Peptides against a protein of PDB entry 6FRK. Designs and how they scored, part 79

Target 1, 411 residues: chain A of PDB entry 6FRK
Amino acid sequence: NEEVLNAMLKEVCTALLEADVNIKLVKQLRENVKSAIDLEEMASGLNKRKMIQHAVFKELVKLVDPGVKAWTPTKGKQNVIMFVGLQGSGKTTTCSKLAYYYQRKGWKTCLICADTFRAGAFDQLKQNATKARIPFYGSYTEMDPVIIASEGVEKFKNENFEIIIVDTSGRHKQEDSLFEEMLQVANAIQPDNIVYVMDASIGQACEAQAKAFKDKVDVASVIVTKLDGHAKGGGALSAVAATKSPIIFIGTGEHIDDFEPFKTQPFISKLLGMGDIEGLIDKVNELKLDDNEALIEKLKHGQFTLRDMYEQFQNIMKMGPFSQILGMIPGFGTDFMSKGNEQESMARLKKLMTIMDSMNDQELDSTDGAKVFSKQPGRIQRVARGSGVSTRDVQELLTQYTKFAQMVKKM

## One batch from the design tools (peptide; aimed at target 1 L326 M407)

Design b2_p25_2 (made by RFdiffusion4)
Pose (drawn by RFdiffusion4):
Structure b2_p25_2 (pose): chain A 374 residues (1-38, 47-273, 303-411), chain P 25 residues (1-25)
Amino acid sequence: NEEVLNAMLKEVCTALLEADVNIKLVKQLRENVKSAIDNKRKMIQHAVFKELVKLVDPGVKAWTPTKGKQNVIMFVGLQGSGKTTTCSKLAYYYQRKGWKTCLICADTFRAGAFDQLKQNATKARIPFYGSYTEMDPVIIASEGVEKFKNENFEIIIVDTSGRHKQEDSLFEEMLQVANAIQPDNIVYVMDASIGQACEAQAKAFKDKVDVASVIVTKLDGHAKGGGALSAVAATKSPIIFIGTGEHIDDFEPFKTQPFISKLLGQFTLRDMYEQFQNIMKMGPFSQILGMIPGFGTDFMSKGNEQESMARLKKLMTIMDSMNDQELDSTDGAKVFSKQPGRIQRVARGSGVSTRDVQELLTQYTKFAQMVKKM
Amino acid sequence: DEEFEEYLEQFIKLFVELLKEKLEK
């Protein structure tokens, strides 16, 4: 049985290693689901599913904008990850939700970058800012957020150039662009086909600049996006959106369950009963109930107080014979009144008859009356 | 029978009052 756990466990470790999941997290997840584990494919895959939900959970809720206030969003990520494409996908998303959204092109390096964001904004009917001539992105971002602030826009999305960590020049310039415009949220856009080099770059981005949200693009293809587990752990940020194509409407919010599945592949007879059950539990205590001075009108009249401390076990064989629908019903007496066929099965395996209940149903009706009167 | 039912109702009411007092403590 120890060999059935390991053959089926190394087959999921290969399923995650093929889904570009970091080898550090696969080796760690393997011995996490091995230590926490101490119709067969379901008792195993349910334990694997709960261990994955433990990893995709960063514990941090997403940054959401406030209507009536200026929200500056700054995009960061590697070269070619889909920043300019996801810039228009997000401005179009909020503009359709009713936000005064605008775009700013703070890329002064990439050829045809302003022309790219201009044509994406021209098509989606979204205001845009940028420059063919301005070579300083700190100047383009500052003079754009200032312009759209004096025009009272609520979503101001600043696009930046692609950068990698080994370029300290572009990492300083990213930090200065973030310090000039002071964004409310910084989004780390990552390609879904990224391999093992993801945790190092995503971590260096978190160190130089404060990354609070992560977007995973190019998920409409064969890439399952296992590199996102390493960006969530590195940036400490949840995934808010995913990209699912080249167009502006190929964009939707991140849902954890479908991503993990792809990455993996009035008083009633019942109340009359419980009140009784507590009066029998407090039943050997009936002599304490006759203690009150001047209240002892009677005690155990006709000896019938002894069987009121004996009927509740026989009535329990009825509850023992009851399932969770009858037991958890608001009116435990209405489930059997409509279907007196349930009065026969309760009588079979519990040894009580269907006759005994007629006297109990009368006793029940009287008890149900004096509680609605209570 | 009627005297017994009256007695039994008084007994159940007293039991409920004790449960309330116990809960308040």

Design b2_p25_2_s1 (made by RFdiffusion4, then SolubleMPNN; from b2_p25_2, 11 letters changed)
Fold by OpenDDE base, seed 1:
Structure b2_p25_2_s1 (fold): chain B 411 residues (1-411), chain A 25 residues (1-25)
Amino acid sequence: as target 1 above (411 residues)
Amino acid sequence: DEEEEKNLEEKFKLFEELLKKLKEE
């Protein structure tokens, strides 16, 4: 029993390391899981795999919880939020995403660019803020970030802003001069919250970077970015462990809406490749796909048309990057989040939609679309010519549709 | 609530199966 447990834990530990979970945390998790598993209960014929997965899940949840309540802004007060992080962490983009999030929630929100080091930092912030219709402050001439931050905070306090976000300079290396500048800005503006922005794609470097920030600046919150890419999110655990601060939000793409409140259980489920059904439900509900009720009702009646399939493909395309959606579906592991597979999957969906765009209403709305095409083979040739594809490509689509429609009839 | 949850589960199952087929080709 102990050998079987050790073998299964080795597989889980390998998967967690491949998910960029810090080696020290993986070792600690392994010890905690071993201590939490009752070997006698494992002998009773319970599914050993499920028990280990549950124990791993429970210990990962504990690693994401720093035991500190996340800071939340107070309504009707002036809340100053200072952002800190390395250059390229997505800090400036994340400032705009957070500002937009609070603005959409009915908060009077503004942005301050106190990044004087990066050429075009203010132009980038101004561009993002203008697109989102968020008030902003910065300077093209002032080089002292303390002056810019102080003037901007004072201005927006006087204008009764509720959320005042300050973006600071980021550098490529942990330079003492950067931390001194951050400390001077923090001392001048007296922020209610200091947010560390971390790039999840830096993998095993997350711990050392997060620790270096916490040792110099009183980080109270963490935001993890680039969870849309190859980053499996294991770096988030390292950030929490190093900063002892909660993750408050995650960045899930480049769009201003690719930003969500951090949820522990969905995140751990995704990290383990279990999918995020709840997050996918939330995202589907946020998209207000009104046509979805009519589709479900048809599906419950075992009816499925080529139009219904087309509408599903449109809905998939509206949900954003296909890789992100796939990574939320159970059984579609993190390997689907590769940029190559996303482009190929989206190109394939677009090709199928282009074939269906060449179909007529009789073909699209038929409850037996395959039979319509089988009775009149000239339809296949028309659709193939109209969409610029082979007759084989149309037959493959119809075969796929038929397989799907048969599954719907069996449901 | 339970009927919406069931509707969503059925949607997801359909979506998973659609995506599985899109991968197998």
Scores: peptide ipSAE 0.013, ipTM 0.339, DockQ to the pose 0.025
OpenDDE base, seeds 2, 3, 4, 5: peptide ipSAE 0.007, 0.017, 0.000, 0.005; ipTM 0.308, 0.317, 0.286, 0.280; seeds 3, 4 fail the geometry check

Design b2_p25_2_s2 (made by RFdiffusion4, then SolubleMPNN; from b2_p25_2, 15 letters changed)
Fold by OpenDDE base, seed 3:
Parts: sequence; C-alpha cells; structure tokens
Structure b2_p25_2_s2 (fold): chain B 411 residues (1-411), chain A 25 residues (1-25)
Amino acid sequence: as target 1 above (411 residues)
Amino acid sequence: DKKEEENLEKKFKLFLELQELLEKA
C-alpha cells in the first residue's frame, strides 16, 4: 500500500511540477497527503486512486485558500482599487477587464492611468476604456504618477464613482525605483484594495515575484493572467502562498470579457487536467441554454438543420471565447486550440451567421439544407447577393454544414 | 445528474466540432 501510494504521489508530484507548481509546495503537499491518507482505509478495498486524488485535491484547495476573506467593493461607496505588477503581466488589460466586469454589474466604474513610464500606456488604456465606454483619466504631460493618481482619484470621487481603478507603472524587473513609486502612489491615494497582477506563464518565478511585491506594498488581492496559454496555473499557488492574499479573478484570454471570478474547485480541476466541468456547467447555465433541450433531442435523432447550426453559433458567441470552453472540457488539452486568433474565429462565425441571415425558413429548417441548395442553385445566388458574399462562400458554408450534419448522424 | 452531464458532454462535443470546422475554414 505504501509503495502504491508513493508511486501515485510521484506521478501527481510530476504533474504538479509540469503545471509550474513550486517545488517546495509540491514537497509539502506530498507530506500532507501522506499524513492525511490512512493506510488502513486504503486496505479496505476503497479505490486507492480516488482516495489519493481526493487527498491531493483537498491539499491543493488549501494552497489556494489563504484563509483570508477576499476584499469586495461596497455598493454606494467610493472604492479605490490600485493595480500593481510587472510589465507584460497583463496589468493594464486586466484593469480594463475588471472595470468592464463591474460596469456590467451596474457599478459606476472608471479607470486612471498612472503609468508614466511606458510610452503609449495612456493611449492603450484610453483605447480600451473608450471601446468599453468606461470613463478614464490620465495625462500626456504630467510625468509624476502620484500627481496623476491623486488628481484622478479626487476627480472620480467628486463625481461619485463607486469603482475607481488605478493602473500603475510596471517594469520588466524588480527595480527598487518601481517599488518606491508604487508605495508613493499607494500612500497618496490610500487604496481600499491593492491588486497584484501576475502572469501565470512565468512558471517557477511566480513565488519570488509575488513575494517581492508583497514585501513592498500591502497586496490584498491577486489576479492571475494568461491562463488561456500553456500555463497550467501552478504559479497561482505560489502567488497565494507568497502574498497570503486570495485570487479574486482570472484572465483567460485577450478579449475584455475573458475575465472571470476565481473559483477554487474549477481552478484545481483544471490544474490537475480534470477539466472544469463545474465552470462549464455554470457558464452553460449562465447562458440560459435551457432552450437547447429541443436541440439535444434533435441531435439524439441525428437531425441537424442550418437553424440548429445558427443557434449553436449564437451560443458560442454568447459563451465568449471558445478557447475557454474547450479548456473546460475534460480530455481537451489547452493544445487543441490551434493558434488561430480568437477574434478571427469570431469574425468567421459572424460571417457565417450573416450568410444564414439571408436564408429563408425553408432553407434553415430543412434536415438536408445542402440538398435544398443543390436542387435549386438559384438559392445560392440569392443568398450570396443578400449577404454580400460570393457564391463560393455560400457553398463553403453548405459544405461545413454537411460535415456537421454527418457528424451529428454518427453521434 | 448523469443524464444531464451526458447531454452537456454531447452539446460540448458538438461545439468542439463546430469550432474545429471554424478553425479549418
């Protein structure tokens, strides 16, 4: 039993190390799992693998829970949220994502660019904020981030903003001058929350980086970015351990809505390669996909129409970046997303939907839509003219539909 | 529960197939 336990723990430890979990944390987890597993209970014919997996899961849950309640903004108050983190961490993008998240929840939200170090930081923030219709503040002439942050916070306090997000300068290295600047900004604006933004892709460097920020500023929250890439998120455990601060959100792509509240269970399941079935269920439930019982029934009968395909495209569009959905499905590794820009895939979806918007109900509701078009080629020309595309584009859509309908018949 | 999971898994398999075709297009 001990040999089997040691072998399985070795596999789990290897997987955790490959997931960028810090070697010290993996060692400690191994010891804690060994102490938590009763060898006598394993002798009683219980599924040893499930017991070890459950014990590992339970210890990982403890590693992402610092035992500190996450800061939450107070409704009707002025909540100042200061962002800190290195350049390339996704900090500026994450400020915009958080602002958009709160705006969508009905909070009066604004953004302040106090990054005077990076050329074009204010233009980038302004571009993101303008696209999201989020009020913003910054300067093209003021070089002191303390002045910009103070003036921006004062302005938005006077305008009764509820969420005031301050983006600070990042640097490529742990530089003393960066930490002093962050401390000066923090002292001037007196933030209600300091959010450390960490790039998950830096792997084993997460602990040292997170610690360096926590040692200089009172980090109270962590946001982990780039969890859509090759980063399995093990560095997030290191950030929690070093900062003693909860992860509040994760960034899961480049789009402004590629941002979700941190959930411990889904994150650990993803880290272990179990998929995020719960987050997938939650995301599906949030989409009110209840109307898809009729679709499931059709799929069970091998029926698939162009309308059913259109509705699926609408559902994909509502789910946001499909990369996130794929990464939530068990057995679909992060590698299954071809390097295709998600924006290009969404643009292709919209193009296909626009072609289908020029189809009539007889064409959309036919169980053999491709045959309807093949029997009357004038339909292809009508749809092509109606959607402003080539007859070839319509034929390509029909070819794709035919492939789907054939796959559905095989399911 | 299991039947809902299987139905969800089938929905997602279809979504995956939809995405693969969109990526290959």
Scores: peptide ipSAE 0.020, ipTM 0.390, DockQ to the pose 0.024
OpenDDE base, seeds 1, 2, 4, 5: peptide ipSAE 0.011, 0.009, 0.008, 0.006; ipTM 0.371, 0.355, 0.334, 0.306; seed 1 fails the geometry check

Design b2_p25_2_s3 (made by RFdiffusion4, then SolubleMPNN; from b2_p25_2, 13 letters changed)
Fold by OpenDDE base, seed 4:
Structure b2_p25_2_s3 (fold): chain B 411 residues (1-411), chain A 25 residues (1-25)
Amino acid sequence: as target 1 above (411 residues)
Amino acid sequence: DEELEKELEKLFKLFLELQEKLKEL
């Protein structure tokens, strides 16, 4: 029994190391899991795999809990949030995502660009802020980030903004001059929260980087970026351990909406490859699936129309990047669709929908759409001309529809 | 074409399995 436990723990430890979990945390987790598992209960014929998975899950939940309550903004007050992090961490993009999140929640939110080191930093922030309709401040002429941050914070305080986000300079490496600049900005604006932004893709470097920031600046919150299919997020555990600060949000892609409040259980489930059932439920509930009751009833009766297929493609497109949806489902790893295949797959779905937009209600609502087109081949030529595609492309769509309708009849 | 069809079949099967799981909640 101990040999079997040690073998299974070795596989879990290997998977956690491949997920960029720090080697010290993996060692500690292994010993904590061994201490939490009763070997006598494992002898009694309980599912050894489920018991080990539950023990690992419980210990990972403890590693992501810093034992400190996350800072939350106070409604009707001025809340200053300072962002810190390396260049390329997604810090500037994350400032815009957080601002947009609070704006959608009915907070009076603004952005300040205090990055004077990077050429075009203010133009990038201005572009992102303008696209999202977020008020912004910055300078093309002032080179002191302390002056820009102070003036911007004062301006937006006087205008009764509730959420004031300050983006700071980043460097490619840890430099003493960067930490001195961050400390000067923090002392001048007196932020209510300092957010460390970390790129999940830097792997084993997360601990050392997060520690260097915490040793110089009073980091109170962490945001983890690039949790979109390539990064397994194990570095997030290292950031929490090093900063002793909670993860408050995660960035799940490049879109401004690819940003969500951090949830411990879904994150650990995803890290273990168990999927994110809760985040999937939340995403599906956001899609107002009330219209899907009628669809599920039709599917249970083995009925599937071209309209039903169109509505499914619309729902898939509304869910966002398909890699994110797949990464939420147990047993579909984040690697199942490369980013390149995803854009092509979405373009193909959009092409199929454009063909269906040229169909009439009789064609769309037929319980045997393929038979309607086979009985009157002139319909294929009409749809092909209407959608600007070949008759072959319409025949391929009808072939795919027939395969899906056959799958539904077997369910 | 065959790879895309298999991906779309998996996607659709996945979507159906999701809808069933959501009705159980």
Scores: peptide ipSAE 0.021, ipTM 0.456, DockQ to the pose 0.141
OpenDDE base, seeds 1, 2, 3, 5: peptide ipSAE 0.020, 0.020, 0.018, 0.018; ipTM 0.448, 0.448, 0.440, 0.416

Design b2_p25_2_s4 (made by RFdiffusion4, then SolubleMPNN; from b2_p25_2, 11 letters changed)
Fold by OpenDDE base, seed 2:
Structure b2_p25_2_s4 (fold): chain B 411 residues (1-411), chain A 25 residues (1-25)
Amino acid sequence: as target 1 above (411 residues)
Amino acid sequence: KEKEEEEMEKKFKLFLELLKELEEK
């Protein structure tokens, strides 16, 4: 039993190290897992692998939880959020992503560029902000980030903005002058939250960087970027351990919408290569599949209509980026859908839905929709004319429906 | 076209597996 435990722990420790988890954290986890596993319960014939996986999962969840409640903005108040992080961490892009996230939720959001060190920082922020229709402030002439940040915060406070995001200068090296500048900005604007942005791709360097920021600036939140599938995100554990601050969001790509609230369980499942079954369940539950009980009951009876397929396409469309959904599923690597393939897949789903919008209730609600169309070919011609497609496109849809209905019947 | 159908079929099968997992809880 102990040999099996040690072998499985060795595999898990190797996988965690390959996921850029800090060596100290992996050692501590190994000790904690060994202490949490009752060897007597493992002797009773319980699935030893499942027990070890559960113990590892539980200890990883503890490593991601700093024991501190994440800061959340207060509605109707002016919330100042200061961003800090190295150059190339994705900080400026992440400011725009966070601003867009709050704007989509109906928050009055703005951006301030207090990066005076990088040539073109303000132009880059302005481009991103303009594309997202987010109000912005910055200067082409002022070189003091404290002045820019103070003036920008004052302006947007006077205009009753609820979310005021301040981007600061990022340098390539841990320079004392950078930390002094960040501290001066923080003292001047008195932020409600300081967000450290960390690049997940820097691997084992995550601890040292996160610690250097926390030792100089009161980091209260972490955002991890570049979780686009190549970085397993183990550096996030190091950032939490070093900053004692929760991860609040993750960046999952280059687009402004490749940004999601951090969820502990999903992240750990993904880090272990187990997929994010819980986050899928949560995302499927957050999709008010209010009609899901009726659908589930129909699926249990092997009933699947064209309407049921239409509703499923609507649900899939509501789930957001398919890359995020697929990246939550066990065995679907993050590379499973390039963004190009996602847009094409979404356009195809929309085309199929447009064809179904030209169907009548008798066609949509039939338990054998394909047979209804096969018995009366004039229906195919009507639907084709109504949707502006060929009769072949309607036949292709009915063929796809038949394949799906056969899958449901095999469940 | 066949590759796109296979991808859509995979996505739908996955959706069905998720629904099944929701029922088992």
Scores: peptide ipSAE 0.014, ipTM 0.319, DockQ to the pose 0.135
OpenDDE base, seeds 1, 3, 4, 5: peptide ipSAE 0.018, 0.016, 0.000, 0.013; ipTM 0.399, 0.325, 0.275, 0.336; seeds 1, 3 fail the geometry check

Design b2_p25_3 (made by RFdiffusion4)
Pose (drawn by RFdiffusion4):
Structure b2_p25_3 (pose): chain A 374 residues (1-38, 47-273, 303-411), chain P 25 residues (1-25)
Amino acid sequence: NEEVLNAMLKEVCTALLEADVNIKLVKQLRENVKSAIDNKRKMIQHAVFKELVKLVDPGVKAWTPTKGKQNVIMFVGLQGSGKTTTCSKLAYYYQRKGWKTCLICADTFRAGAFDQLKQNATKARIPFYGSYTEMDPVIIASEGVEKFKNENFEIIIVDTSGRHKQEDSLFEEMLQVANAIQPDNIVYVMDASIGQACEAQAKAFKDKVDVASVIVTKLDGHAKGGGALSAVAATKSPIIFIGTGEHIDDFEPFKTQPFISKLLGQFTLRDMYEQFQNIMKMGPFSQILGMIPGFGTDFMSKGNEQESMARLKKLMTIMDSMNDQELDSTDGAKVFSKQPGRIQRVARGSGVSTRDVQELLTQYTKFAQMVKKM
Amino acid sequence: EDEVEAIEQMLERVEEFEEYMEEME
C-alpha cells in the first residue's frame, strides 16, 4: 500500500513538472501531501486537490479600485509578456463596467510602442497619452497622470517597457517611474509558457518595486500556467485576471478552481422530542423539580412519571431509524404525515409498531399546542 | 389522558422551578 501511494504520487509530480510548475514546489508538494495524508481515484485526487488549493492561496485579497477616486495602476513584467496587450484588455474591462478609464504609454524604448497602444486605445474608444518624442518614461507617466487627474479619470493605467532583473538600469528606471506617479496598484503580467526562470525574475520585481497583483496571459493555448505558483509565492500577490487571446475581449477574472483543475488535468414532533429528551436527561432530576416550597402540587402522579422516563429511548429507536432529511427537517412531523410510508420503516428495524404512534401522535398534538401557546 | 396530564404537570414544575431560582438570585 506504500507502493500504490508513490506510483500515483510521482505521476502527479510529473503532471506538474510538465505544467511548468517549479521543481522546488513539486518536490515540496510531494512531501506535503505525503505527510498530511497520514472510488479509489477520488480518495486520492481529493487529497491532491486540497493540497493544491493550499498553494494557490496567497492569503492576500486583491486590490480593487474605488469609484469616485483616482486609481493609478502600473503594469510591470518581462519583455514580451503581454503588458501593452493586457493594458487595453483591462482599460476596456473597467470602461465597460462604467469607469472613466484612460491609458498612458510610458515606453520610450520599444519600436512602435506608442503606435501599438494608440491603435489598441483608438479601437476600444479609450483615452490615451504618450509621446513619439519624449524619451523619459518618468516624464511621460508624470505628465500623463497629471493630465488625466485634472480631467478626473478614475482608472489610469500606465504601461511600461519590458525589463529583466540583470538589467539594473531598467530596474532603477522602473522604480523611478513608480516613485513619480505613485501607483495605487502594481500588476505583474507574466506569460503562461514561462519555465523555471519565473521565480527569480518575479522575486526581483517584488524587491525593486511593490507588486500587489499578478495577471497571467497567453493561457488560451497549450500552456497550463504552472509558472504562476512561483510568481504568487515571490510577489505575495494573487492572480486577479487571466488573458485568453490576442483580442481586447479575451480577458476574464481569475478563478482558482478551474485553473487548478486544468493545471492538474413553531412546535413539531421533533421539538416535542428534544424537549422530552432533555427532560429525561434532566429526568433523574425530577425530585429536584418537586423541591420548591409551596409548589409541590403533586409528585409522580399515578406512577406515569416513571414511563415518561422510559418512552424516550423507544422514541429514540424512531430517531435512530430516521435519516438526515426527517431529522433535520423544520417540521419533523410533516415529513411523515405526508408520507405515512415512512411510519412503516421506522416501525420495522426499531421494533416499535405503527400503533404505538397513534397514542404518541395524540400526546404530540397536545404538546405541540401548549408550545405555540408558550 | 392520564399520561398527558402527568407530562403537563412535569412541564409546569420545570417552569415554577426556573421562576423560583430567579427569585432566589

Design b2_p25_3_s1 (made by RFdiffusion4, then SolubleMPNN; from b2_p25_3, 18 letters changed)
Fold by OpenDDE base, seed 3:
Structure b2_p25_3_s1 (fold): chain B 411 residues (1-411), chain A 25 residues (1-25)
Amino acid sequence: as target 1 above (411 residues)
Amino acid sequence: DDLTKTLLELLEKIKAFKEYLEKLK
């Protein structure tokens, strides 16, 4: 029994190391699992594999729970949230994602760019904030992040903002000058929450990085980014262990909506390669994919209209990054969609939908939409004018539709 | 062609996933 347990624990430990879990945490987990498993209960005919998996799952859940309640903003108060983290951690993008998350929940949210070190930091924040219609503050002339942060916080407090997010400078290395700047900013603005942003893709470096930030600033929350990657998120365990702070959100892609509240069980399930069946059910239920029975039936009959294509594009757009959905399905690897193409693909889909918004019901509901347009070329010109695109763009859409409709007819 | 292929793969996966969820209910 002990040999079988040790063999199974070795496989689990290997999988956890491949998931970027710190070797020290893996060793500790192994001993904790060994201590939690009654070998006598294993003799009673219980499925040894299920028992070990449950014990491993339970110990991983403990590793992501620091035993500290996550900070939550208070409604009707000015909540100052300071972001800290290395350059390339996704900090600036995460500030925008968090701001957008709270804005969508009806919080009066704003962004402050106190990153004076990186050229174009303010332009990037301004671009993201403007696109999301989030109020922002920053300077092109002020070089002191303390001044910018203080002025921005004061401005937005006076304007009765409820969520005031401060993005700080990130450097490529843990430099003393970065930590001094972060301390000066924190002391000046007195944040209600300090959020450490960690890139999950840094693997075994997560512990040392997280510790270095916690040793310098009072990190109270962690956000883990790039979990759409090859990184299985094992570094998140290291961040919690080092910071003693809860993970509050995860970044799951490059889109502003690729941001979700941290859920322990789905995260550990994903880490173990079990998938996120619950999150997947939740996403499918949010999509109202039950309305797609009519589509599946049409597809079975080889019927596919421009409206059916439009509805599918809407569903794809609502699903968020398809990589997230695939990463929730057990046995579907994250490698299936090349990451860089998702935003461009979504922009292309949105462009195609905008073209279809200029089509009439006769064009949208035709089982041979391309033939409707080919018989009356004036329709292409009308749609092109209505959508503000070239006649070539409309022809390209019709060509894509024709390819889809031909594939559906072969199904 | 890449977008068309991606969208078809997407539709097939949505279908397969719906069928999987229906089997889990």
Scores: peptide ipSAE 0.017, ipTM 0.372, DockQ to the pose 0.125
OpenDDE base, seeds 1, 2, 4, 5: peptide ipSAE 0.012, 0.012, 0.013, 0.009; ipTM 0.368, 0.348, 0.352, 0.337

Design b2_p25_3_s2 (made by RFdiffusion4, then SolubleMPNN; from b2_p25_3, 17 letters changed)
Fold by OpenDDE base, seed 1:
Structure b2_p25_3_s2 (fold): chain B 411 residues (1-411), chain A 25 residues (1-25)
Amino acid sequence: as target 1 above (411 residues)
Amino acid sequence: SDSTETLLELLKKIEDFLKYLKELE
């Protein structure tokens, strides 16, 4: 039993290392899991795999909990939120996402660009803020970020803004000059919260970077960016361990809406490849897919048409990036989350929809669409010509439809 | 509860279909 446990723990540890979890945390987790597993309970014939998975899940949940309550803004007060992080971490984009999040929640929100180092930083922030209708401040002439931050904070305090977000310079490397500038800005504006923005794609470097920021600046919150399929999220555990600060939000893409409050359970579930069923349900509910009642009722009766399949593809396309949807569905591995596969998968869905756009109502609404085409092969040729595809492509679609319709009939 | 369960069933069907689409690659 101990040998089996050690073998299974080795596989889990390998998977966690492949998910960019820091080697020290993986070692600690391994020892904690070993200590938490009662070998006597393993002897009782319980599914050893499920028990180990549950123990791993429980220990990962502890690793993302720093034991510190996340800062939250106070309504009716001026809350100054300072952003810090490396250049390319997604800091500027994340400032806009957070501002937009609070604005949508009814907070009087504004943005300050105190990045004087990066050419076009203010133009980028201004562009993002203008698109989101968020008030902004910055300068084209002032080079001191302390002056810009101080003037901007004072202006927006006087205008009774509730959320005042300050973006700072990120620079390419951990330079002492960057940390000094951040400290000077922090001392001048006296932020209520300092948010460290971390790129999850940097993998094993997350710990060292997060620690370097925490050692110089009083980081109180973490936002993890680029969780859009390539980043396995294991670096987030390292950031929490190094900063002793909670993750408050995650960035899940490039769109301003690709931003969500951090939830521990869904995040760990996703990290383990278990999917995020709760997040998927929430996302489906946000889409007001209430019109699916008719589809659900048809599916319950074992009826599935080509039109029903088309509507499902439209719903999938409306749910957002295919990678995000797949990453929420259990048993879609991390390989489905690759940006390359997303565009290809969306292009394939769009191709299938284009084929179906060349079908008539009799073909689309038939409960046995494949049989309609099999009885009159000229329909396949018509659809192929209309959609600019081969007759083989149409036959492949019909084969897919038939297999799915058979699955629906067995349910 | 019934709507959530029905949605989960639908999502599972979508999942199975998407898996099938991948197997055709």
Scores: peptide ipSAE 0.018, ipTM 0.360, DockQ to the pose 0.021
OpenDDE base, seeds 2, 3, 4, 5: peptide ipSAE 0.008, 0.010, 0.016, 0.009; ipTM 0.338, 0.354, 0.371, 0.344; seed 2 fails the geometry check

